Peptides against a protein of PDB entry 9GMZ. Designs and how they scored, part 21

Target 1, 343 residues: chain A of PDB entry 9GMZ
Amino acid sequence: TGFPLELLTRPATERLAYFENYTVAHPRLKEVYEILMRTIAEPAGASFIFVYGASGVGKTTLRLRVEQKLTELALPKLESDRARVPVVGIEAIAPESRYFNWKEYYTRALITLEEPLIDHKFDYGVRGISRDNFGKINVESKVVAPALRRALENALIHRHPDVFFVDEAQHFGKVASGYKLQDQLDCLKSLANMTGILHCLLGTYELLTFRNLSGQLSRRSVDIHFRRYCADSPEDVQAFKSVLLTFQQHLPLAETPNLVDHWEYFYERTLGCIGTLKDWLKRVLSDALDREATTITLKDLQKRALSVAQCQKMFKEIQEGERQLSETEADVQNLRSALGLGA

## One batch from the design tools (peptide; made by RFdiffusion4, then SolubleMPNN)

Design b1_p9_3_s4 (from b1_p9_3, 7 letters changed)
Fold by OpenDDE base, seed 3:
Structure b1_p9_3_s4 (fold): chain B 343 residues (1-343), chain A 9 residues (1-9)
Amino acid sequence: as target 1 above (343 residues)
Amino acid sequence: LQPIPSSIR
């Protein structure tokens, strides 16, 4: 079934919001979702989950769907346990400086964890952290990073989320030296250990460089590769075309555009990344709605496409990440063969 | 070719 036809009589903002909120449960998203949900339910002593994949593959969509599901599963318990938060998710910000701003990170994490809708007042034991009349957390500028860390640790222990999500986690790796990158990993490891809360870091293939720096995290982490669709796989091409077919049915336009016939062009400009595809279609839909257009055309698509230069850059970054993983897989096979376990 | 159901709800 396509979009609700009633949307055609609704404001452009509502039509756009429908498409923004629409999620295609494409095979790779479903697979990674199932693995992630299972890993959160049964972490088996893991302290970290790393979810890595191309920019625009759909990691944020994955996170939001898992957050929603964990919240739904927790609802019956939240009625009795007013202190519990089922899940917390933040996005890591790219540091403006060569150093990651831990004070900002702790503040944002604390604000996110202590949403105004939580009736349960928590005393952080830290001067300069307060709630306003609306229950919003206010952190005074005088509060130092070690105090904010303690407040966050206490809040995480008290709220006991099933997982702490950090999206765009490759930004932890944007430090001036590899040593400082290890220090960031050690800080995260310490936070996970002190709180007993499972951390899930979602990021680009740059997260692999971050992951490989800590041999100690290797023993306490689960790795999940969120793959793009590859044009050399008939199954992946079919899945990608099915996504296009689904999106064309869920664009709230009077005339259904034929996206599937242009699948190669969509693939060329998205590299098989469904998030990139969705964002592209969202931009094109917005333009169409602003013009009160009945459909979208190839020319409308071309106006909002990523440039060939952007796609070439993104593709190089993907190829490097896929290469690193392929080498690791080969090393595992070589090790297994050398151990007599077979390939 | 069939549409993919939005089953992740």
Scores: peptide ipSAE 0.086, ipTM 0.843, DockQ to the pose 0.520
Fold by OpenDDE base, seed 4:
Structure b1_p9_3_s4 (fold): chain B 343 residues (1-343), chain A 9 residues (1-9)
Amino acid sequence: as target 1 above (343 residues)
Amino acid sequence: LQPIPSSIR
């Protein structure tokens, strides 16, 4: 029901690692996980999956759990097909410059796809891509973005992952003045089409701009909304309290803290986002372990809470994203009504 | 109020 009690005699690093690796299967995470796993298994001609939701809702946790599950499911097949990689996941980086760095993206994707331990080494057919003595990919600075793209296309075809994950995918939308967001989408679409590999883009509500710009992507995409818990829903409040109850049982402390009694404060500072909650509790747990504390207090929570100003900013971004989705749903209903299709 | 019985690991 709770953490293994033997952890209380273990080093702080092991106690923290236990909590970091612990994932509450909360209702929204389970729902989105099941939809995503089903969609990956049966994409029905889709080339893209869009997973969008608030920052800190738990998209990275979702990705990591799906990557783990796809790897486990592929193990029996990997014994016979040693060239196959079951899944690949990368985080898109915010560009330091006004331009998205495609060269860096392709390099990181290649490095992630070509794990040193993979038995069958692939020849990319590109000069300046090599493996070191440890089997790690080295990409020479002279290799240009179009060559790296071809190398990635060939590697994706050869390794044939069930899905290619791109986390923080809203960063593709950070284009320089004069570049069209459409060109970035066309680049991604071309990569998915050339490789035949399903792409899953995870990100904030800024991904809705991607959905709206490409009527061609919309026909070949599946949308998954990872919702936060809302305080105006009694069911969502109950689920959020159940998450707090579960986390308090899985904090490896001598005395179980009462998190549930502070649920309103937790909601105020997380906006119903379980990833934000978990990261907050990790920071507080780390501080408690450093002090050899038996429990955590409200004062310990307050020291690591997001500021009111941070929460207000995050909440405005959430409200704008939820509004855009609501308007899109209303537009679909209006279109159905106008077509003589019942609501 | 009940704890969530399942963990994804």
Scores: peptide ipSAE 0.108, ipTM 0.837, DockQ to the pose 0.642
Fold by OpenDDE base, seed 5:
Parts: sequence; C-alpha cells; structure tokens
Structure b1_p9_3_s4 (fold): chain B 343 residues (1-343), chain A 9 residues (1-9)
Amino acid sequence: as target 1 above (343 residues)
Amino acid sequence: LQPIPSSIR
C-alpha cells in the first residue's frame, strides 16, 4: 500500500500536497493521541493538559489530528447547536519582545474561535471588535488586552469547545524583567476557570517549567510526554525504520527510494523526531519534483539535511528536557520512599 | 519491517 499511482501523472504541486497531507500513525503519535483524546473526554476536574516534547517530534500534527477528530465527533450535535465550536486551536507566537504578547494571543484566539463560517454572530460587547461583511473578526488597535480577554472569555463560554489548544505554548514563559512566570500561569488558570474550558498547551520541554512553578496547576493538569524515538531502544529503532519504510512508499515518485537502508543517517539528522523527518523529506521531494526526477538519492537527502551543528544544538535541548523528566521520576521515587511507600 | 498506517483509527 503506497501512494496512488495516478499521482505520477499529476502536477508537482498535487504530488507534493499528497505527501504534505500524508500522516504516519507512528506508535508515539498513536499513544499520545489516545491519551489526549481520553483526557479531553474525561478531564476529571483537570483544567489543563500539558503536551511536551522535542521540537519537531510532531506536536502540531497531533493537535491537528485531534482537532479533526473532535470536529468529526461533534458534527451531529452542531446541527442543533449552531453556536457551538467543537475545538479551537491556535499557535502562540514567539514575541518579538522579551515578553509574551497577551493582546496578540487574545486577538488570535478570538479570530480563530470566530471563524467566518459560523452563522451565529456573537456580540462581544466590546467596542472596536467587529465583523466585516465576510464575517471575519476585526480588532481595532485601540482595544486593550483586558477587553480582548473579556471578549475571548465570552466567546469561549458561548462557543463551548471541548478543548482549547495552544501550540508553541512555551512562549507563555517569556516574561519581561520584573514579572513572574506565575502571573502568566495565573492568567491562563483564570481564563480556564472563568470559561470552564479545558486548555491543552503543547510545546517544548520548556513547558516543564510551568509544571514545576505552579503546585496549583499540577493539581489541575494532566501531563503528556510526547517522546522521540531513541536509538538505544531496539523497539524505537524498529518503529523509526517502519516510519521510513512508510514514507518511502508514500513519496509520489516513479521509483521507490530506499530510505530504510539509510536509517542511521536519517536518525542522526532528525534525532528520532518524525516531524523533522517529514519536513526533510518534503524539501527533498520538492527538489526532486522540480527536477522531474524519478527517485531520491542520498545526495539529494544530503543537500537538504540539517547541519551537524543544528543537530547538536537540538540534541542538547532534548537532553536537557529528558534529564529534567528523569529527575522528576527520581524525585517521585524518592518522595515515595520518604513517605514509606515502597519504591 | 512493516509499514505504519496513516489512520490513527
């Protein structure tokens, strides 16, 4: 089972789009997906879900798949409740400044929640928030962050999504000098509490700082670690090879490239992160299609690989995150031992 | 070595 052979006669744009839209349900993605879907269905009093893992592990792919599934599940109910939005997902922007831009966050959240396709227009009661003739939300520059927050709170209450996703959520940790990260967490907590909407924050291992800083968030959060594949695990290596095998079958080229035989090179340049792998293959596929090539060679892969220096930097960031998690596990064992709960 | 499906379902 590979790509539809008819794609070989299609334009390069369609062939590329096929591969871009193709998702491998690899073991770690499936595991995290199942945990996340279960947690959204039964939050058990949790107000937050934290999904953390390496950059390029596939968190955005996870989010999009969950958003799709929640939308599909809600469709029958949306016919009766036209005000409801089943899910909302945004990506937090890296601030140009050293501090998180709440105004931009609230604006983006509001715009995303209030998609033009929603027939039910809601009045936010905030001057300077309007809809254009196409139903698109417009926020005037004069609207201040507290007003945007109130508008978002009202919109979230009215639309009542099952979950609010925030991708790249580590950007909430960017606080100006003199501000506490706790204030950002309290702001998020307040938004979740005021709306009754479950928040799912996806991000890098920098999200672990949020877990450690708020004992109150820890009591009201579920943590999900989206792990990379590790070369020291035979099972992880086998899964990674299986992903390569799948991708080679789904590259819309006349000749199937042998990616699996180069698995070590792929691992070296992706660190076991499937998102990084997919993005690499997309770039290589695009180049191959531009040349009307029948296949992909090792030389083509090398042209689009991350540099060793980039991989070394990424690996240090991963190691630090994995270390913090291992310390947390050891701390739990030490705490259990200290409590007289056998290890 | 086996391919992995596209569906999570």
Scores: peptide ipSAE 0.115, ipTM 0.847, DockQ to the pose 0.512; fails the geometry check
Fold by OpenDDE base, seed 2:
Parts: C-alpha cells; sequence; structure tokens
Structure b1_p9_3_s4 (fold): chain B 343 residues (1-343), chain A 9 residues (1-9)
C-alpha cells in the first residue's frame, strides 16, 4: 500500500512530515534491528554495543526505531515504576575545540534523561543542578565535569534505562594531541560499569578504532556492522531497487514518480546508503511540494543530488572502513588458523 | 520487484 491518498488534499508540511516519518524496513535495517533488539534484551555480560557503518546508511533511523520499540515495550512497567526511563538516546556533538567536551556531554545526557514529563523528583546531590517550574533540568555553568558525571551516574542508576544510546559516537575519538583515545574509552567504560547500564555507540567506521584500541572493551562489547547495499551483489541491487519502489509509492504526490528506472543514478549518488537516499528524496519532495508539482522528474533529482566529488569522498571513506573490517576478518581467520581452529 | 513493508515487526 502506498501513502494515504487523503494526504494529497493536506498542506505541504503534513505531506512532507509523512514522508519524513516514513521508514522502509529494508533488509539491512531489519537485520541490524533484530540483532540490536536481541542484544539489548540479552546483553550476555556486554557493557557496550558498537553499531558502525557508512554515513547515511540509516544508523539514526535504527536508533529511533529501537528507542520507540523499547518505549512501547516498557509502557506497562512504567505505570508501576514511575522513576524508570526505558531508553535514553543522545547525539554526540562534534567538539568545536579539538577536545571532546565531557561537561557538555554529561549535561546533555542529564537533560535528555530528565525529561520534564518525569514526575519523580530526583536529588542529584550536586549543587547547581535544579529543576524549573516545568521540571526541566537546569545546570549552572559553575558545575564541573566530575560533578556532572556523578549526577549522570546517579540518574542512570535511578532511571535504569535498558540502554543508553550515543549517536555520532565517532566524536569521542576527537581527542587533543597528547591524549589517548583510550582515556575516552576508559571514561565511557567506567560510566557503564558504575551504572550497570548498557551503552550503545552508533557511528561511522571511525568507531572501529575504538574496537581495535581496547582489548578490554572488546571482551565486553557486541559489534554490529550496518552494511550498505553493494552493486556487485545481485541480491543487494534487488533490495535497493525494492527500496526505491517503496519510496516512490510513499511520496505523497499525485503522480507516482518512476524512481526504479533511475536506480543506477540513485545508487551512484547514495552509494547504497538508504539514509542518504531518503534525505535526498526529502529535499526533492520539499521542492516539488513548494512548486505544487504533481510528480518529481530526473531534473528535480539532479538539482538536489550530492555532487560527484562528495560521492567520491564518501566512497573513499566507505572503502577504507570496509577494508578495515575485511582485514579484521582476515586477521581473525589467520588467528584461528594459527590457533589450529579450522577456518 | 516488491514493495518493502514500513514496519519492522
Amino acid sequence: as target 1 above (343 residues)
Amino acid sequence: LQPIPSSIR
């Protein structure tokens, strides 16, 4: 079934919002979703989940869908435990300085964890953390990072989410010259250990550096590779075309555009990343709605496409990430062979 | 080609 036909009589903002909120349960998303949900339900002593993949593969969409599902599943329990938050998700911010701002991270995490709708008052034991009349957390500028950490630890223990999501987690890797990425990982590990809360870090292939740097984290982490669709795989091409077919049916336009016939062009400009595809189609849909157009054309697509230079840069980053994974798999195979474990 | 469902069940 396509979009609700009644949307054609609705304002452009509502039509755009429909498409924005629409998610295709494409094979790779479904697979990673199932693995992630299972891992959250049964961490098996893991303290971390790493979800890595290309920029624009759909990691944020994955996070949001998991957050939604965990919230839905927790609703019956939240009636009895008013202090509990089922899930917390934040996006790590790229530091303006060459240093990751832990103070900002802790503040944002605390604010996100303590949404105004949470009736249960919590004493953070930290001066300069207060609630306004609406229950919103206010953190005074004088509060130092160690105090914010303790406040967050206490809040995480008290609220006991099933998982703490950090999107764009590669930004933890932005460490100043002379600081080790290991120190950032040890800080995160300590937070997870002190709270007993499972942490899920979502990010680019730069997260592989985190995996490789800490043999200790490796023992307590689950790795999930969110793969793009590859043009050298007939199955992946078919899946990608099926995504295009689904999106064309869910674009709230009077005439269904033929996206599938342009699949190679879509692949060229998205590198098989469905998030990139969706964001491109959102921009094109917005333009079409602004013009009150009945459909979208190849010219409309071309106007909002990533440049060839952007695609080349993105592809190089993907190839490097995929290469690192392939090397790691080969290293594991070599290790197995060296251990006398058959391939 | 077949459409992909919107919901992950």
Scores: peptide ipSAE 0.076, ipTM 0.833, DockQ to the pose 0.512

Design b1_p9_4_s1 (from b1_p9_4, 6 letters changed)
Fold by OpenDDE base, seed 3:
Structure b1_p9_4_s1 (fold): chain B 343 residues (1-343), chain A 9 residues (1-9)
Amino acid sequence: as target 1 above (343 residues)
Amino acid sequence: MRIEVDPAK
């Protein structure tokens, strides 16, 4: 079923918002969603989940869908437990400096946990953390990082989310040395251990560097690879075409564009990453709505496509990540063979 | 939020 035809009479902002809020449940998203939901329900002593994949594969969409589902599942319990938050999700910010800003991280996490709508207010026992008249958390500049950490630990324990999501988690790794990266991971590990809260880090293949640095984290982590669609797989090509078909049906335009006939061009400029595809189509839709156009054309697509140079750069980053994973899989197979477990 | 499953499956 396509978009509601009533949208054609609605403002451009509403039409764009419809498409922005629309999600295609493509096979890779569904697979990773099911694995992630199962792992959150039964972490089996894991403290971390790593979700890694290409930039623009759809990790943020995955997170938001899981957050929504966990919230929905928790609703009956939230009626009786007004202190509980079912899930918390933040995005890690790229540090302006060579050092990750933990003070900012803790502040943002606290603000996210302590939404104004939560009925049960928590006393942090920390001077300089307050609520405004709207119940929003305010953290004074004088509050030091150790105090913010303690406040976050207490808040996480009290609110007891099923998982703490950190999106764009590769930004923890943007440190000048591998040693400092280890310190960041040890800090996160300590937070997970102190709170008993499962942490899910979502990010690019740069997260694999984190996995390799801490053999101890590896023992208490679950890894989930969010793969792109590959053009060398007939099944993946078919899934990608189906996604294009679904998107063309959900573009709120008077005339349905034929995206499927251009699947190779879409693949060339997205590398099989559905998030990249959605963002591209969103830009093109915005332009079309601004012009009051009845449809989108190949020329409209070309105007908003990533450049070949951008795609080549992104593809190199993907190939390096996929190579590292393939080598790891081969190493596991070699280890199993050496142990007499068979291939 | 609308989720549409791949119509090909």
Scores: peptide ipSAE 0.009, ipTM 0.456, DockQ to the pose 0.523
Fold by OpenDDE base, seed 1:
Structure b1_p9_4_s1 (fold): chain B 343 residues (1-343), chain A 9 residues (1-9)
Amino acid sequence: as target 1 above (343 residues)
Amino acid sequence: MRIEVDPAK
């Protein structure tokens, strides 16, 4: 069934919000979702989960779905444990300098962890951290990074989330020196160990470089590859077409556009990344709603498509990431073969 | 947030 037909009489803002809040449960998203949910439930001594994949593959959508599910599962326990937060998620900021801003990271984590709906006021034991009348945390500029870390450690222990999400986690690796990168890994490792909270780092294939630098993190980490759809796989092409079919049914327009007939063009301009596809369709839908259009045309799609040059750049980044993973898988197989462990 | 299952299955 498509979108609720009543949306056709609603304001453009409600029609757009419907599509923005709509998620296609495509095969790769379901697979990674199930693996991630299982790993969070049974981490088996892991302190880290690494979720890596192409930009625009849908990692943020995955995170939001897991956050929603963990919240739903925690509701019965939250009635008895008013201090508990089921999940916390932040986005890592790209460093403006050769140094990662840990002060900003800890501040954002604290602000996110201590959302106003928590009646239980916790004293962080740190001067210069306060709550406003709405329960939001305010951190004074004088509070130093080590004090913010202690506050975050105490908050994570007290709130005991099932997982701590860090989106765009490749930004931890954007440090000019190898020593500083190791120190950052050790800092994250220490935070996870001191709090006992599982950390899930989501990022691009650049996250692999970060993961590979610490043999100790590798021993306590689970890897999840969020793959794009590949045009050389008939199954992946069919799944991509099915996603297009679902999206065309959920565009709140008077006439259902035929997206499936243009699947090759959609693939060319998204590289099989469903997040990129959804964002493209959101832009096109917004334009159509602004014009009070009854449908979406190929010209409307072309107007909001990524350029061929953008797609070529993105594709090179994807190919390099996929190559690194294939080499790692081959190295594992070669290691197993060399150890006399069958394939 | 509405999740629809792949209609091709």
Scores: peptide ipSAE 0.009, ipTM 0.462, DockQ to the pose 0.542
Fold by OpenDDE base, seed 2:
Structure b1_p9_4_s1 (fold): chain B 343 residues (1-343), chain A 9 residues (1-9)
Amino acid sequence: as target 1 above (343 residues)
Amino acid sequence: MRIEVDPAK
């Protein structure tokens, strides 16, 4: 089943919004989704979930779909418990300085946790945190990071989300020293422990650095690898082609473009990352809609493709991440062999 | 215990 044909008579903005909101339920996304949902439901004493994978693999899409599902599942309970928030999701911002801005992080987390639509006003116990006339949280400049942390701890305890998502969590690692990175992890760990709220960090393979630095986090973490599709796997190639087929059916254009015939070019410029593919197609669709075009062509695709240099850089970053994971597996095998445990 | 879940395994 393709897009609703009635979209062809709708404004370009609505046609684009349809495609933006459309999610292909591709095998890797479905698998990671099921694992993540299960882990959130039954964390088994875990305080952290790490979801790592290539940039553009679809981690943000995964997060949003899980947030949606958790919200849907919580709706019946939210009618009786107006204080509860089922899920909190934030995006970590890259620090402008070599120091992570905890004040900004806590402020953003509080703002995200305290949706204006929440009827139950919570007293944060911190002076300088208020709600405006629109119910939006305002944090005065005088409020210090430790006070914001306490406010967030209290808010998380009171709102009791099933999970706290931090997207682009590799940005916590963009600090000048390993000690600072450990301090960041200890802060996050302390927040999770004090609140009893499960934290899910989504990010690039740079999250493996977090994984390796804290032996203590390793005892209370679940790791989920969100893999790209690999061209050396016939099954992955078929899955990628199936995604292209699905996207071509869901592009709200008068003439269905043949994306599948160009699968190698799509793979070359996305590295098997479906998020990158979707973003590319979104740009191309936007251009086509602006021109009132009936379809998209290879030339339209080429105009919005990532450059070869960009793809080469992204591929190196992916290969390094995949290598680090492979080394960990080899280390396990080496350890087993050294212990006299059969391979 | 760290639980590694690799969907491809």
Scores: peptide ipSAE 0.006, ipTM 0.407, DockQ to the pose 0.035; fails the geometry check
Fold by OpenDDE base, seed 5:
Structure b1_p9_4_s1 (fold): chain B 343 residues (1-343), chain A 9 residues (1-9)
Amino acid sequence: as target 1 above (343 residues)
Amino acid sequence: MRIEVDPAK
């Protein structure tokens, strides 16, 4: 099934919005989605879920789909529990300084958790936290990080989300010393423990550093690897081609572009990352709509492609992450063998 | 115990 043909008579903005909102349910996304949903439903004493993978693999799309689903599932219960928020999701900000800004993190978490539309307005007992006339949380500059933490703890307890998502969570790791990283992890662990709220950290392979540094988090964490599609796997190539075919069918253009025949070029410039692919196609679609073009050409694709240098940089980062995982898998096998558990 | 949920298992 392709895009609704009625879109061809609609404004360019609606046509673009359709494609932006369209999500291809590709195999890796489905797998990770199912694992994540299962883990959220049955955390089995886990306090953390780590979802790691390449930049542009689709982690944000995964998060948004899970948030949507958890919201849908919670709707019947929200009628009786007007204080409850089913899910909360934030993006961690890259610190401008060498240190993660906890004050900003707590502020953003509170603002997101305390959506203006929530009926039950609760006072979290922290001076300098208020709601504006629209119900939006305002945090005065004088409010210190420990007070914001207490407010967030109270908010999380009161709202009781099934999960707290933190996207781009590798930014927690941008601390000048390993000791400070441990302190940050202990801070997150304490927040999860004090609130009883499951935390899901999504990020790049830099999240593996959190895996290695905290043996304690390792006992209470579930790891989910969101893999890219690899060109050396026939199954992955076929899945990638199928994604191209699906996008081809869902580009709201008068003439269906042939994307599949250019799959190698798409792979070269996306490294098998579907988010990168979608973002590329969005840019190309936007250009085509602006020109009132009937289709997309290879030339149009080339104009918006990532440079070879960008792809080479991204590929090195991916290879390093994949290497670290492979080494960890080998270490597990070696440990099992050394323990007499067999390979 | 890290539950590595490999989607393939």
Scores: peptide ipSAE 0.000, ipTM 0.405, DockQ to the pose 0.034; fails the geometry check

